# Peptides against a protein of PDB entry 2FGR: the designs that were tried, part 2

Target 1, 331 residues: chain A of PDB entry 2FGR
Amino acid sequence: SSVTLFGIVDTNVAYVNKDAAGDSRYGLGTSGASTSRLGLRGTEDLGGGLKAGFWLEGEIFGDDGNASGFNFKRRSTVSLSGNFGEVRLGRDLVPTSQKLTSYDLFSATGIGPFMGFRNWAAGQGADDNGIRANNLISYYTPNFGGFNAGFGYAFDEKQTIGTADSVGRYIGGYVAYDNGPLSASLGLAQQKTAVGGLATDRDEITLGASYNFGVAKLSGLLQQTKFKRDIGGDIKTNSYMLGASAPVGGVGEVKLQYALYDQKAIDSKAHQITLGYVHNLSKRTALYGNLAFLKNKDASTLGLQAKGVYAGGVQAGESQTGVQVGIRHAF

## One batch from the design tools (peptide; made by RFdiffusion4, then SolubleMPNN; aimed at target 1 V3 R41; its pose is not in this set)

Design b1_p26_2_s4
Fold by OpenDDE base, seed 3:
Formats: C-alpha cells, sequence, structure tokens
Structure b1_p26_2_s4 (fold): chain B 331 residues (1-331), chain A 26 residues (1-26)
C-alpha cells in the first residue's frame, strides 16, 4: 500500500477592468493556471489485479489561507479497480465533466477556460454547473484499443427545494476514443434541480476533440445545455470552443482559445478570447500569464472568473478584459 | 431516462465517427 500527499499552490496578481458597477478590480487571486489543492491518495494491491484506492482532495485559497475553511469537495472517493476498469464511490467530477473538460486548454481554471459547464439558469442546486456531484457512483472502463467510456449516477437522497423533488440527482456518461495524437468524445448528462423553487432538469450534451501534431495541439468543444422548466420555457445555451497550444523554446507553452456562448433564452451572445503563456522553471514550478477578453452582446452579463479578485458578472452588453500573472508550484 | 434532442445527438455522433475515420486515414 502507498499513501501520497500532493498539492498545488497557484497564486496570481489579477486585474479585471469592469465589475457589475463598471469599476475595475485588482488584487491577489488564486488558481490561475491550475486549481490550488491539497490532497491525499493511495492504493492497496489486493492481488489478482484488483486494487483498492482512496482520494481526498480539497481546494486551497492561498490569498486568505482558507479563511472559509477546508473541505474535500474536489474529490472524496473510495474505489476498486482492475481489469474491469474502476468503480468510484463518493463526491467527484461527474464522468461527463471529467472527460470533456480535458479538451479545455486552460484546464477549466482561471480567466481563460471554457465556461460552458455553468449554471445558466440560476439553478438552486449546489452543483448546477454540471462539474461535480455528491452521492456519486461512477464507473470507468479500461481503454480498449483507444475506446473508453465512463458512467455515473448520483442519488438525490430526497432533497427538495420549493416544490422540486429529487434535487441533485445526476445521470450521465461519455464514450471516447483516445489513441496516440487523437482524442474524441461524446458526453450526455441530466441533473435534477430547481429554478425559482420549481422542478427543472439540466440536460447537457457535449462533443470534444483534440489532435496533437507534435509542434502544436488543436482542441475543440461543442456543447448544449438546457434547463427544462415546467413553467417559463427552456433556458438553452449553445457553447463553442476552439483552441490551439504550442511548445515554445523547450520550456514554454503558448495557448490561444476562443469560445462563443449563445444564450438563447435572452437572445444574447458572449465571445471570449484568451492568450496564455506558461514558463516552466522546473518540473514543479511555473510562471504564467493570461490575457482574456470577454465581449458580451445585448443582455449578456458574463464575467471572467478571476478567482479571489472578482468572479461576478458585468453590466448587460459590456466587455471585460482580464489579466493574471502568477506562480504555480506543485508538490 | 435521458431526455435529449435526438437531432443534435445524431449530429454529434456523426462528427465523432468522422473523427475516427480521419484517424484511420493517418
Amino acid sequence: as target 1 above (331 residues)
Amino acid sequence: EFIFDEEEYQKALELYEATLKARQAL
């Protein structure tokens, strides 16, 4: 058996030129290149190719020393794995987000990531962004000649909000092909939640693909989310992403990513473009910089996620520019 | 049950299959 202590401390200076009042925000932020975390994990060989595992991981907020506390909300799983794949019990990334966020060249972190995995409808559930779930059972297949899949179910445990029952129930999965330079996957998910105290289903479909040419990598996402409400009609968003990354000078990586969020319920689009650079000082330590531009049109109020500084929206139709410069250290 | 847009699902599946075929040509 082995137990590994691991973590990342990622802290940055961040700036956004507009908040909800139209004022600039700046300060010390967290998690600009990778989410800061502290974790414990381990495995036990049970013989015959069977292994037990555990994983406990929580977010670190280096700017305030975790003033709001520490928890294992990133992952808290026990697992069995073998020739059949892996079964996990506990809070984790849902299978759809675990696979489909891998195509985001900004690793679902900082001001540059694909923001499609979002609560688009003021859903009242704790995980209405479709990223993680409580009370989750997950299964992941082995990779068979490139083909792999993952499935998950989360129990609602009779949680209610207003008149909505079954809040927090998740069902979802993906199929994928991962072989050499190519990755492609299709994910489907449904999560039960509430909007305005009324039962709502969050449906999600996502297609992702990437290809590594050695000198550069291309990556793309196509996503549709629908919050299906009994009253008031569906809240639908179509999200698109295209990104490229390339190694620079043996120790650097440049990334460029574009995303479009077509918010159908408000007939409004938002355009995001992000340039990122990572400079590896070692295997564990990197400097990074991100420059992001978010253009909201019409009634769109999206904001860049400068965690620890400002992650709120802007005024309708306003544009926001964000900058992060920071240090990432892994241990 | 998954309640999803069948047309969108079929389109996504076609794109996935096209990607697999492109890999086989490499």
Scores: peptide ipSAE 0.000, ipTM 0.249, DockQ to the pose 0.012
OpenDDE base, seeds 1, 2, 4, 5: peptide ipSAE 0.006, 0.000, 0.000, 0.000; ipTM 0.344, 0.238, 0.239, 0.253; seeds 1, 2, 4, 5 fail the geometry check

## One batch from the design tools (peptide; aimed at target 1 F6)

Design b1_p28_4 (made by RFdiffusion4)
Amino acid sequence: AAAAAAAAAVLAAAFAVFAAVAAWLASM
Pose (drawn by RFdiffusion4):
Structure b1_p28_4 (pose): chain A 331 residues (1-331), chain P 28 residues (1-28)
Amino acid sequence: as target 1 above (331 residues)
Amino acid sequence: XXXXXXXXXVLAAAFAVFAAVAAWLASM
């Protein structure tokens, strides 16, 4: 049995060459290499291989001292685990995002990550990016011979927005194979939401795979996200990503990731290339840099996510360049 | 000296690939 207080402070200077008005922005931001966080967790051995766990974790914003207030919105779970796997109750990453975001070489944070888990259709639900859910129960199997799976159900509790009376419902899961160097997963999920006050399903299918050669790792993601309005109409986005990472000189790591976002509702594509470097001063402390270029075509207005500096959109069809340089410290 | 040269070469290659792809994307 044990109890652990832990966290990460990841703070950076960041710059983007344009915002929604076309002006540059620079400042002190956060979470460029890993999401800054503070948390408590524990595991209690109940005997016979059965364990009880808890986990409370919230995001830290070092640039403003969590001015909007601290919370445990990253994860707030209690669980039982054993030879049967693990059952968790509480807000957390849903199984599809927990497993599939592991294929993103930029840890789903900073200006370089895969942007597929986003609210493409301005859905009105609390978590229309498909990442986390309130009122979540999840089951995770053991890994037997490499095979493993996860399933989750989040209750809507009759949350009503317009014609949608089940906003926030999540049903989803994944199947996967993980043997160390090789990992592959297929995730499928549906959420209930509303767009402009009209009931809408958020359907998501995601495939991810990676192989770690030791001298380098190759990783990729494919995703279709469809917001399908009950009365008709849909906003569909296909997202693609291929990346590679490699250790450099003991202590160092280089990462490169290319992504394409095909936004069918506006018949427009955006392409992104991101180069990253991590230099470890210790196992706990790293300096890092990210450099990203995002090209929007046609009506696309996507912007790089320089958290704490600028994470809004840009003018239609504009290209945007971003940089982050910072320090990550885990404790 | 050799380890440092190899590390520099890897970083230069990664950056060259990044620049080439960024330039290609800017040409669209």

Design b1_p28_4_s1 (made by RFdiffusion4, then SolubleMPNN; from b1_p28_4 with F15Q V17E A19D V21K W24E S27A M28L)
Fold by OpenDDE base, seed 2:
Structure b1_p28_4_s1 (fold): chain B 331 residues (1-331), chain A 28 residues (1-28)
Amino acid sequence: as target 1 above (331 residues)
Amino acid sequence: AAAAAAAAAVLAAAQAEFDAKAAELAAL
C-alpha cells in the first residue's frame, strides 16, 4: 500500500471593475489557475490486477487560511480498479463534469473558465451546478482503442426541500473517443433539485471536442442546461465555448477562450473572452496572468468568478473586466 | 451558423431521448 500527501496552493491578486453596485473590487484571491487543495490518496495492490484506492481532497483558501473550515468536499472516495476499469464510492466530480470540463482550457478555475456548469435557476440543491454529487457511485471504463465511458448515480437519501422529495439524485454519464491528438465526448445528466420549494429536474447535455496540433490545441464545448420546473416553465441555457492554447518558449502557455451563454428564460446573452498566460518556473511552480471580459446583454447579470475577491453578478446589461495575477505551487 | 444549428438539433434530439429514458428509469 502507498499513501501520498499532495496539494496545490494557488493565490493571486485579482481585480474586477464592477460588482452588483457598479463599484470595483480588488484584493487577494484564490484558485486562479488551479483550485488550491490538500489531499491524501493511496492504493493497495490486491493481486490479479485488482487495486483498492482511497482519495480524500479538500479545498484550500490561501487568502483567509480556511476561515470557513476544512473538509473533503472536493473528493472523498474509496475505489476498486482493474482491467474492468474503476468503481468509486463517495463524493466526487460527477462523470459528466469530470470528462466534459477537460475541454475547458482554463480547467474550470478562475475568471477564464467555461461557466456552463452552473446553477442557472436558483436551484436549492447543494450541487445544482452539475459539478459534484454526494452519495455518488461512479464507474469508469478502460480505454478501448480510444473509446471510453463513465457512468454515475447519486442517491437522494429522501432529501426534501419544500414539496421536492428526491433532491440530490443524480444520473448521468458520457461516451468518449480519446486517441492521440483527438478527443471527443458526449455527456448526459439529470439531477433532481428544487426551485422555489418545487420539484425541478436539472437536465444537461454537453458535447466536447479537442485536437492537439502540437504547435497549438483547439477545444470546443456545446451545452444545453434545462431546469424543468413544474410551475413557471423551463429555464434553458445554451452555452458555447471555443478555445485555443499554444506553448510559448518551452516554459510558457498562452490560452484564448471565448464563451457564449444564451439564457433563454430571460432572452439574454452573455459573451466571455479570456486571455491567459502561464509561465512555468519549474515543474511545480508557475506564475500566471488572466485577463477576462464579460459582456452581458439585456437582462443578463453574469459575473466573472474572481474567487476570494468577487464572484457575484453585475447589473443587468453591464460588462465586467477582470484580471488575476498569481502564483501556483504544487506539492 | 449551419454547423451550430446542426449541433443544436443533435443536442435537442439526444436530450429528448435522454428525458424519455430518465422518466422510464424514474418510474421503476
Scores: peptide ipSAE 0.018, ipTM 0.465, DockQ to the pose 0.017
OpenDDE base, seeds 1, 3, 4, 5: peptide ipSAE 0.000, 0.013, 0.008, 0.009; ipTM 0.266, 0.378, 0.342, 0.367

Design b1_p28_4_s3 (made by RFdiffusion4, then SolubleMPNN; from b1_p28_4, 8 letters changed)
Fold by OpenDDE base, seed 2:
Structure b1_p28_4_s3 (fold): chain B 331 residues (1-331), chain A 28 residues (1-28)
Amino acid sequence: as target 1 above (331 residues)
Amino acid sequence: AEAAAAAAAQLAAARAEFDAKAAELASL
């Protein structure tokens, strides 16, 4: 078998002008342009076009040296792949997040990303953001003339919270068309969780599309999440994103992304605008800067995700400005 | 606006189909 060690160390200086108390936060943050990670991966050719694979990946926190420990919670999969596609066993990105986050020009990382993949309802499950699952089986098709799909199921293993007995069960998938400059996808997912100790279904539907014009890329997301509760009614959020990116001077990339989060359960909206710049010093090292503005309306309390500095909410109806300036190094 | 309305309608339809399929899968 081949084994490859790989990783990213991404560390930044970050600032947000408001926390939950209305105070500014600043310091050294992590994962502003890419999630910092350490991983091992490899493949074995089994003959006949069949391959075995493994992937072990954990998050790195460069600000504290992983003071909370290291684990492989990013991905811990064994796989078989071939002309039929790929089957994966183990904790991973769920198929819906793996595909639909690809339309986020900020790669689901830092203060700029689309925040639709969120626990909107104080769900008590470990992965109620809809990003990853434990006990996951995934299947990914090959690309057939642009058409591709992915499906996943995660076992709940009779995990209980309160009266909920299926916590952590996931079922979901996507269909996509990826051909040349065009990408488009539809994703559907349901995750079983609990809210207030009661069984709750986290349902998600997401549409994504992008087009690369060469001189610029346009990308969009349309998402609805519902936490369907037996008591207290649904917690529904409609999330929208539109982003553009363009190469600058052959070594840079500028990104602009807008998102709207229409939080129906509190009849409140949040608007996010992010400007990002990446400057490639090499194929492996980049400098970056992000400037984000988050405007909460009414009862909305969303905060920018300045990981390692402040990722909490703000007071209802408050606006937050965030800045990150950092170094990304890949190995 | 019209494209957004069409996308919202498609989202609503796809959600209804998903709810039906999820109910079917939950009964298995």
Scores: peptide ipSAE 0.007, ipTM 0.377, DockQ to the pose 0.017
OpenDDE base, seeds 1, 3, 4, 5: peptide ipSAE 0.000, 0.000, 0.000, 0.000; ipTM 0.260, 0.304, 0.271, 0.333

Design b1_p28_6 (made by RFdiffusion4)
Amino acid sequence: AAAAAAAAAAAAAAAAAAADAALAALLA
Pose (drawn by RFdiffusion4):
Structure b1_p28_6 (pose): chain A 331 residues (1-331), chain P 28 residues (1-28)
Amino acid sequence: as target 1 above (331 residues)
Amino acid sequence: XXXXXXXXXXXXXXXXXXXDAALAALLA
């Protein structure tokens, strides 16, 4: 048995060459290499291989001292685990995002990550980016011979917005194979939501795979996200990503990632290329840099996610360049 | 006494490995 207080402070200087008005922005931001966080967790051995666990974790914003208030919205779970796997109760990453985001070489943070888990349709639910859910129960199997799976159900508790009376419901899961160097997963999920007050399903299918050659790692993601309105109509987005990372000179790591976002509802594509470098001063402390270029075509207005500096959109069809340089310290 | 010392060293090594693995997971 044990109890652990832990966290990460990841703070950076960041710059984007344009915002929604076309002006540059720069400042002190956060979470460029790993999401800043503070948390408590524990594991209690109950005998016979059975364990009870808890986990409370919230995001840290070092640039403003969590001015909006600290919370445990990253994870707030209690669990039982054993030879049967693990059951968790509480707000957490849903199984589909927990497994599939592991294929993103930029740890789903900073200006360089895969943007597929986002609210493409301005859905009105609390978690229409498909990342986390309130009122979540999840089951995770053991890994037997490389095969593993996860399932989750989040209760809507009759949350009502317009014609949607089950906003926030999540049903989803994944199947996967993980043997160390090789990993592959298929995730499928549906959430209930509303768009403009009209009931809408958020359907998501995601495939991810990676191989770690040791001298380098190749990783990729494919995703379709469809917001299907009950009365008709849909906002569908296909997202693609391929990336590579390699250790450089012991202590160093280089990463490169290319992504494409095909936004069918506006018949527009956006392309992104991101180069990253991580320099480890220790196992706990790293300096890092990220450089990203995002090209919007036609009506696309996507922007780089320089958390704490600028994470809004840009003018239609504009290209945007961004940089982050910072320090990550884990404790 | 020698067997007790060897068991204590093995337990300490296992705890250190678990702490390193938890840190790696955190930074992943």

Design b1_p28_6_s2 (made by RFdiffusion4, then SolubleMPNN; from b1_p28_6, 25 letters changed)
Fold by OpenDDE base, seed 4:
Structure b1_p28_6_s2 (fold): chain B 331 residues (1-331), chain A 28 residues (1-28)
Amino acid sequence: as target 1 above (331 residues)
Amino acid sequence: SRKEEEEKRRREEEERRREEEELEKLLS
């Protein structure tokens, strides 16, 4: 059996020109290019092509030294794998987010990522952004001529909020085709939650695709999230993303990504555009810069996620500009 | 021997490849 210690420390100087009061925020932030993390993992060969594994991973906050504590909320799994694929038990990315966030050129972190995986409805569940789940069982198939799939179920354990039962139950999965330069996936998920103490289903459908042309990569996402409430009507958001990345001079990468969030419940749109650059000093160390612009229309109040500096909303109809410049180190 | 050097080079190349694949998985 082997145990591997691994991690990323990603720390930046960040600026946003507007907070909820219309004031600027700036300081030292975290996770601008990759989520900062510390993890332990290992595998045991059981023979016959069967392996046991474990994975424990938590987020690192380099700006304050994890003053709020450390946990393994990113991933805490035990697994069996073999020719049949992989079964995981424990908290993890749900299969839909694990696959469909891979099309985000900003690695689902910093001020540039696709923000569709969100709690759009003030859901009262712990993971109403559709990213992770507690009490999760997941299964991932092998890749068969490009075709692959993942499925997951999370137990609610009779958790209740208000009159809502089954809170935290997740069921979902994806089907995908991954072959050479092409990747395409369809994900479906339902999570039980509560809004205003009433039972609510968070339904999600996501389509993703990417193609690597060698000189550049194109990536796209189409998503609908719907918080289906028994009382008060549905809260629906349609999210769209298109991005491109290209290598620069053998040591750099430039990224450009656009996203649109059509928030149907408030009849309001938000537009996000982000330019990013990563400069590799080595295989493990990079400098990076992100420049993001978020335009809210009408009643939209979305904010860029400058973790460690400001991740709240802005005033309705306000635009926000964000900058991150940082260092990423992997070990 | 020449065979021992080739086997050493092959092992070092396989180790580098594994380290690169692990790093790529970490950064993805």
Scores: peptide ipSAE 0.241, ipTM 0.662, DockQ to the pose 0.775
OpenDDE base, seeds 1, 2, 3, 5: peptide ipSAE 0.241, 0.224, 0.216, 0.235; ipTM 0.669, 0.656, 0.653, 0.668

Design b1_p28_6_s4 (made by RFdiffusion4, then SolubleMPNN; from b1_p28_6, 25 letters changed)
Fold by OpenDDE base, seed 1:
Structure b1_p28_6_s4 (fold): chain B 331 residues (1-331), chain A 28 residues (1-28)
Amino acid sequence: as target 1 above (331 residues)
Amino acid sequence: EEEEEEKKRKEEEEEKKKEEEFLDKLLS
């Protein structure tokens, strides 16, 4: 078998003009353009078109040297693949997030990403953002003339929180069409969790599409997340994203992305707009800068995710500006 | 000898291509 070590170290200087107290925060942050990670992967050819694989991946925090430890919470899978597609066992991105986050031009990290994949309801489950799951079995089809799909199920293992049972159970999947410049996908997921110790279903529907015009790329997301509580009203958020990217001078890329988060349970909206630039010094090394504006309305308290500096909320109805300037290196 | 060298070169080119494709995916 072959074993490959890989990773990214992405570290930045970050600033946000407001925290929960209305004060500025600044310092050294991580993962502004890509999530910093260390990974091990390998494959074994079993013959007959069958392959075994493993993947172990954890997040790196370059600002503190992983002072809180290192783990493989990003991915820890064993797999079989072949003409039938791929089956994975272990913690991973759930199929819905794996596919639908691919339309985020900010790679689901830093101050610019689509924030729709979120715990909107103070869910007490570990993965109530709908991004990853423990105890996951996933299946991904081959691409058939552009059509592809992925499905996943995560076992709850009888986990309970308060009176809620089946906490951590996930079922979901996507269907997609990926052909040349066009990508389009529909994802559906349900996760069982608890809110206030009471059983809650996190239902998610996401539509994504992108088109690459060569000179520019357009990408969009439409998402509804609904925490259906056994007692009390549903907590529903409709999230929208539209982004564009374009190459600049053969060595750079500019990105612009807008998102709207319509938080129905509090009748409040948040608007996010982000301008990003990546300058490739090489294939593996880039400089980058992000400028993000987050405008909360009414009772909305969303904050930009300046990881390593400040990722908390702001006061209700406050706006936040964030900046990241950093280096990304892939090995 | 020449056939083995050509085979080795093709294998190295395929490995390099796979590495580049992985890197592109990693950075996307």
Scores: peptide ipSAE 0.483, ipTM 0.836, DockQ to the pose 0.819
OpenDDE base, seeds 2, 3, 4, 5: peptide ipSAE 0.465, 0.470, 0.473, 0.470; ipTM 0.819, 0.823, 0.827, 0.824

## One batch from the design tools (peptide; aimed at target 1 S2 F6 F331)

Design b1_p29_2 (made by RFdiffusion4)
Amino acid sequence: LTVDLAAAKAAAAAAAAAAAAAAAAAAAA
Pose (drawn by RFdiffusion4):
Parts: sequence; structure tokens; C-alpha cells
Structure b1_p29_2 (pose): chain A 331 residues (1-331), chain P 29 residues (1-29)
Amino acid sequence: as target 1 above (331 residues)
Amino acid sequence: LTVDLAAAKXXXXXXXXXXXXXXXXXXXX
């Protein structure tokens, strides 16, 4: 049994060459290499291989001292685990995002990550990016011979927005194979939401795979996200990503990731290339840099996510360049 | 920061065993 207080402070200087008005922005931002966080967790041995766990974690914003207030919105769970796997109750990453985001070489943070888990249709739910859910129960199997799975159900509790009376419901899961160097997963999920006050399903299918050769690692993601309005109509987006990472000179790591976002509702594509470098001063402390180029075509207005500096859109069809340089310290 | 609870659990179990043995001896008496 143990109890742990932990966290990460990851703060950076960041720059984007354009915002929604076309002006550059620069400043002090956060979470470029890993999401800044503070948390408390524990594991209690109950005997016979059975364990009870808890986990409370919230995001830190070092640039403004959490000016909007601290919370445990990253994870707030209690759990039982044993030879049967693990059951968790509470707000957390849903199983599909917990497993599939592991294929993103930029840890789903900063200006370089895969943007597939986003609210493509301006859905009105609290978590229409498909990442986390309130009122979540999840089951995670053990890994037997490499095979493993996860399932989750989040209650809507009759949250009503317009014609949608089950906003926030999540049903989803994944199957996967993980043997160390090789990992592959298929995730499927549906959320209930509303768009413009009209009931809408958010359907998501995601495939991810990676192989770690030791001298380098190759990783990729494919995803279709469809917001299907009950009365008809849909906003469908296909997202693709391929990336590679390699250790450089002991202590260093280089990462490169290419992504394409095909936004069918506006018949427009966006392409992104991101180069990253991590220099470890210790196991706990790293300096890092990210350089990204995002090219929007046609009506696409996607922007790089320089958290704490600028994470909005850009003018239609514009290209945007971004940089982050910072320090990550884990404790 | 991590705190291991093993030593505290062992001490608490030893104290509970001693209290049970004293109670049994008092009853028998």
C-alpha cells in the first residue's frame, strides 16, 4: 500500500505567426511536452490480489497560477483491481482516448499533437472532443498473451439541450494487442450531444499502431469522427497521422509527425508537420522545443494549440507556423 | 512524494493481537 502526491510543471515561451486577425502572438504558455498537473493517488492492498485505488488529478496553468481555479477534472476516480482487471468509477479519460492517444508522439499536448479528438461540429456537450467524460464507469481487462481491452459507459443523467435529452452519454471501448515493441488498437465510441440545439450522435472509430525498433519508433493513427444529426445531416472528419521518434545521444529525443485532417462538411483539408526535440537533464527534468507548420486549404481555419498563448483559429486557407520552447519538471 | 503504509499496518496488527490475547486471559480468569 502507498499514497503519492505528484505532478508536472511544464511552462514555455511560445509564438504563432498569426491569429484569427492575421497578427502574430507570443507569450508564456504551458504544457508543451506533457500536460502540467497536480494529483494524489493511492493503492491499498486488500489481500488475495485485490487492491483499492484512488486518483485525483487536475491541470496546472503555471503562466497564470490557475487563475480560473484548481479542479480535479483530469481524473477523479476510485477503483478496484485484481486478477480480473480493473473497474474505475469517476471522471477520467474514456477508454477510447486513453488507449488511442498513446500513439501520438507529442503526448496529446502542445502544438504538435494529433488533433482528431476535437469538437469538429461545435457540439454543445461538455466533452465533445471525445477525450474525457463525467459520470464514467470503465472496465479494463488484464493483458493476456498481448491481448487487452477496455470498455466504458458514462451516464447522461438526463442532461438536456434542445431536443437532446441524453447529452453526455458515452458508450465505447477498444480491443488491442500490446507485447512491448508492438502495439495496435481499435476503438469505437458513441456520445450523445446536440448541435445548434438539435440531437446529434458523435460517432468515432479510431485505429492506432506503433512499433518500437529501439533505435526509432514508428507510430500512426487513423480516425473517422461523425456528428450525425437525428433529423438528418452530418459533419464528418477523417484524420490521419504518421510519426517517428528516435533517441539522440543518450539524454536526447527527436520526434517528427505528419497529420492530415479532411473536413468533409466544408470540403477542406488541413495538413500539419511538427518537429520536436526533448533534452533530458534528469529523469524528472527536460528542456524541449517544438516547431510546427499547419497548412489550411480552402475553408479550413484550424490553428496550432499553443496553450496559454494562442489556441484559436486562423483565417480560411492560411498557413500558420508555431514554436514552443520550455521546461518540463515532474515531481 | 510517496508514503509506504506497510510498517504502520504491521504495528497496528501487532497491537490488535496483543489486546485480543489480554482480553482472552482476563475472561479465562

Design b1_p29_2_s1 (made by RFdiffusion4, then SolubleMPNN; from b1_p29_2, 24 letters changed)
Fold by OpenDDE base, seed 1:
Structure b1_p29_2_s1 (fold): chain B 331 residues (1-331), chain A 29 residues (1-29)
Amino acid sequence: as target 1 above (331 residues)
Amino acid sequence: TTTLLDAERAREAREREERERREREERLK
């Protein structure tokens, strides 16, 4: 068997011009270009084209040294893989998020990422953002002429919240076409949760696509999230993203990404625009800077996710500006 | 419909503020 220790330490100085009180926040933040992590992984060849695998990964908070502890909540899987694909058992990214977040040019972290994978409805489930699940079984196909798919089911284990009796149940998957410069995928998921102690279905549909022109990459996401409630009506959000990235001078990358969050339940939109730059000092070490603008309209209160500094909301209809400048190191 | 949505938004804001407060209090230990 092989065992690999791996990780990323990503720490930044971050600023946001407004918090919930309208005051600025600044300090040392984490995970501005990539989520800081520590992990162990390995594989065993079982012969006949069969392999066993394990993966244990937790988040690192370099600003406080993991004062709240360390865990393997990012991924804790055992797997079998072969010509049939891969089966995974344990907490992981759900198949839909694993595939569809790959179109986010900001790597689903910092102040610039697509924020569509969110708890839009005060869902009381631990993973109501649709990103990960406990008690997950997942299957990933091989790539067949570009076509691939992933499927997952998470057991609720009779978890109850209020009158909801199936909290944490996930069913979902994606189909994709990945060939050369083109990637496209469609994801569907349903999670069982609770809102106000009442059973609620979190339904998600996501379409993603990207094309690499060599000189630049374009990427896009279209998502609908619905928290279907028996009482109070559906909480629906339509999220849109369009981004471009380009290499700069052989050592850098510039990124520009726009997102729109149309929050139907409050008839309110939020607009996010982010400019990012990464400067590679080596294959493993980079400097980066992000500049993000978030414009809330009407009753929208979204905030930029300056992890370690401020990740809260703002006042309704307020705009927020965020900056991150940091170091990313991979090992 | 509007009143339940407003109560829920107000709850979300409070739950978020309480989470952020707890995260700050854990950093001060």
Scores: peptide ipSAE 0.017, ipTM 0.458, DockQ to the pose 0.008
OpenDDE base, seeds 2, 3, 4, 5: peptide ipSAE 0.007, 0.006, 0.000, 0.007; ipTM 0.466, 0.433, 0.307, 0.423

Design b1_p29_6_s3 (made by RFdiffusion4, then SolubleMPNN; failed a check: the pose's geometry; its pose is not in this set)
Amino acid sequence: EFTATYEENTREAREAALAEALAAAAAAF

Design b1_p29_8_s4 (made by RFdiffusion4, then SolubleMPNN; its pose is not in this set)
Fold by OpenDDE base, seed 1:
Structure b1_p29_8_s4 (fold): chain B 331 residues (1-331), chain A 29 residues (1-29)
Amino acid sequence: as target 1 above (331 residues)
Amino acid sequence: ATVPVTDDPAATAAALAAAAAAEAAAIAA
């Protein structure tokens, strides 16, 4: 048996030119290239090809030393794995987000990531961004000639908000084909939540694909999120992403990613374009820079997620520019 | 860092703590 201590400390200087008041924000931020984390994981061989596992992972906030505390909200699982695949018990990425965020060239963090996995409707559930769930059971198949799948169910435990019951229930999964340079996936999920104290279903469908040409990688996402309210119209967002990455000089990587968020309930679009560069000083240490532009149209108020500096919205129809320059260290 | 799990939980815990301290020191240096 073994236990691995692992982590990432990623801290940056960040700037955004507009907040909700139209003022600039700047300072020390976190998690610009990878989410800062501390984790413990281990495996035990039980014989016969069966293994037990555990994984405990929490977010690190290097700018304030975790002033709000430390927890294992990123992942807290026990698992069994073998020829049948892997079963996990505990809080984790839901299978849909675990697979479909893998197509995000910005690693689902900083000012450049695909922001489609979001609480678009002021959902009152703790995980209405569709990323993680409490009380989760998940199953992942082995890879069979490229084909693989994942499924998950999270118990609501009779959680109520207002008149809504079953809050926090998740059901979802993906099917995928991963073979050599090609990856493609389809994910489907439903979460039970509340909006304004009323029962709401968060339905999500996501398509992802990537291809590695050796000299460059292309990646894409297509997503629809619907908050189906018990009273009132659906809150629907169609999100699109296209990205490219390429190695530079054997020590660097350049990334360019575009996303469109078509927010149907407010008939408003937001366009995000991000240029990123990572310079590897070693296998464990990198410098990075991100430059992002977010153009809101009409009633859209989206903001770039400069964690630790400013992650709020902007005024309706305003554009935001963001910069992050930082250090990532992995251990 | 990877730490072997032993049949002595206290020894395993101590080894993990030592590994954590070493990584922290390396980050701080």
Scores: peptide ipSAE 0.032, ipTM 0.526, DockQ to the pose 0.785
OpenDDE base, seeds 2, 3, 4, 5: peptide ipSAE 0.007, 0.030, 0.010, 0.021; ipTM 0.321, 0.436, 0.412, 0.485

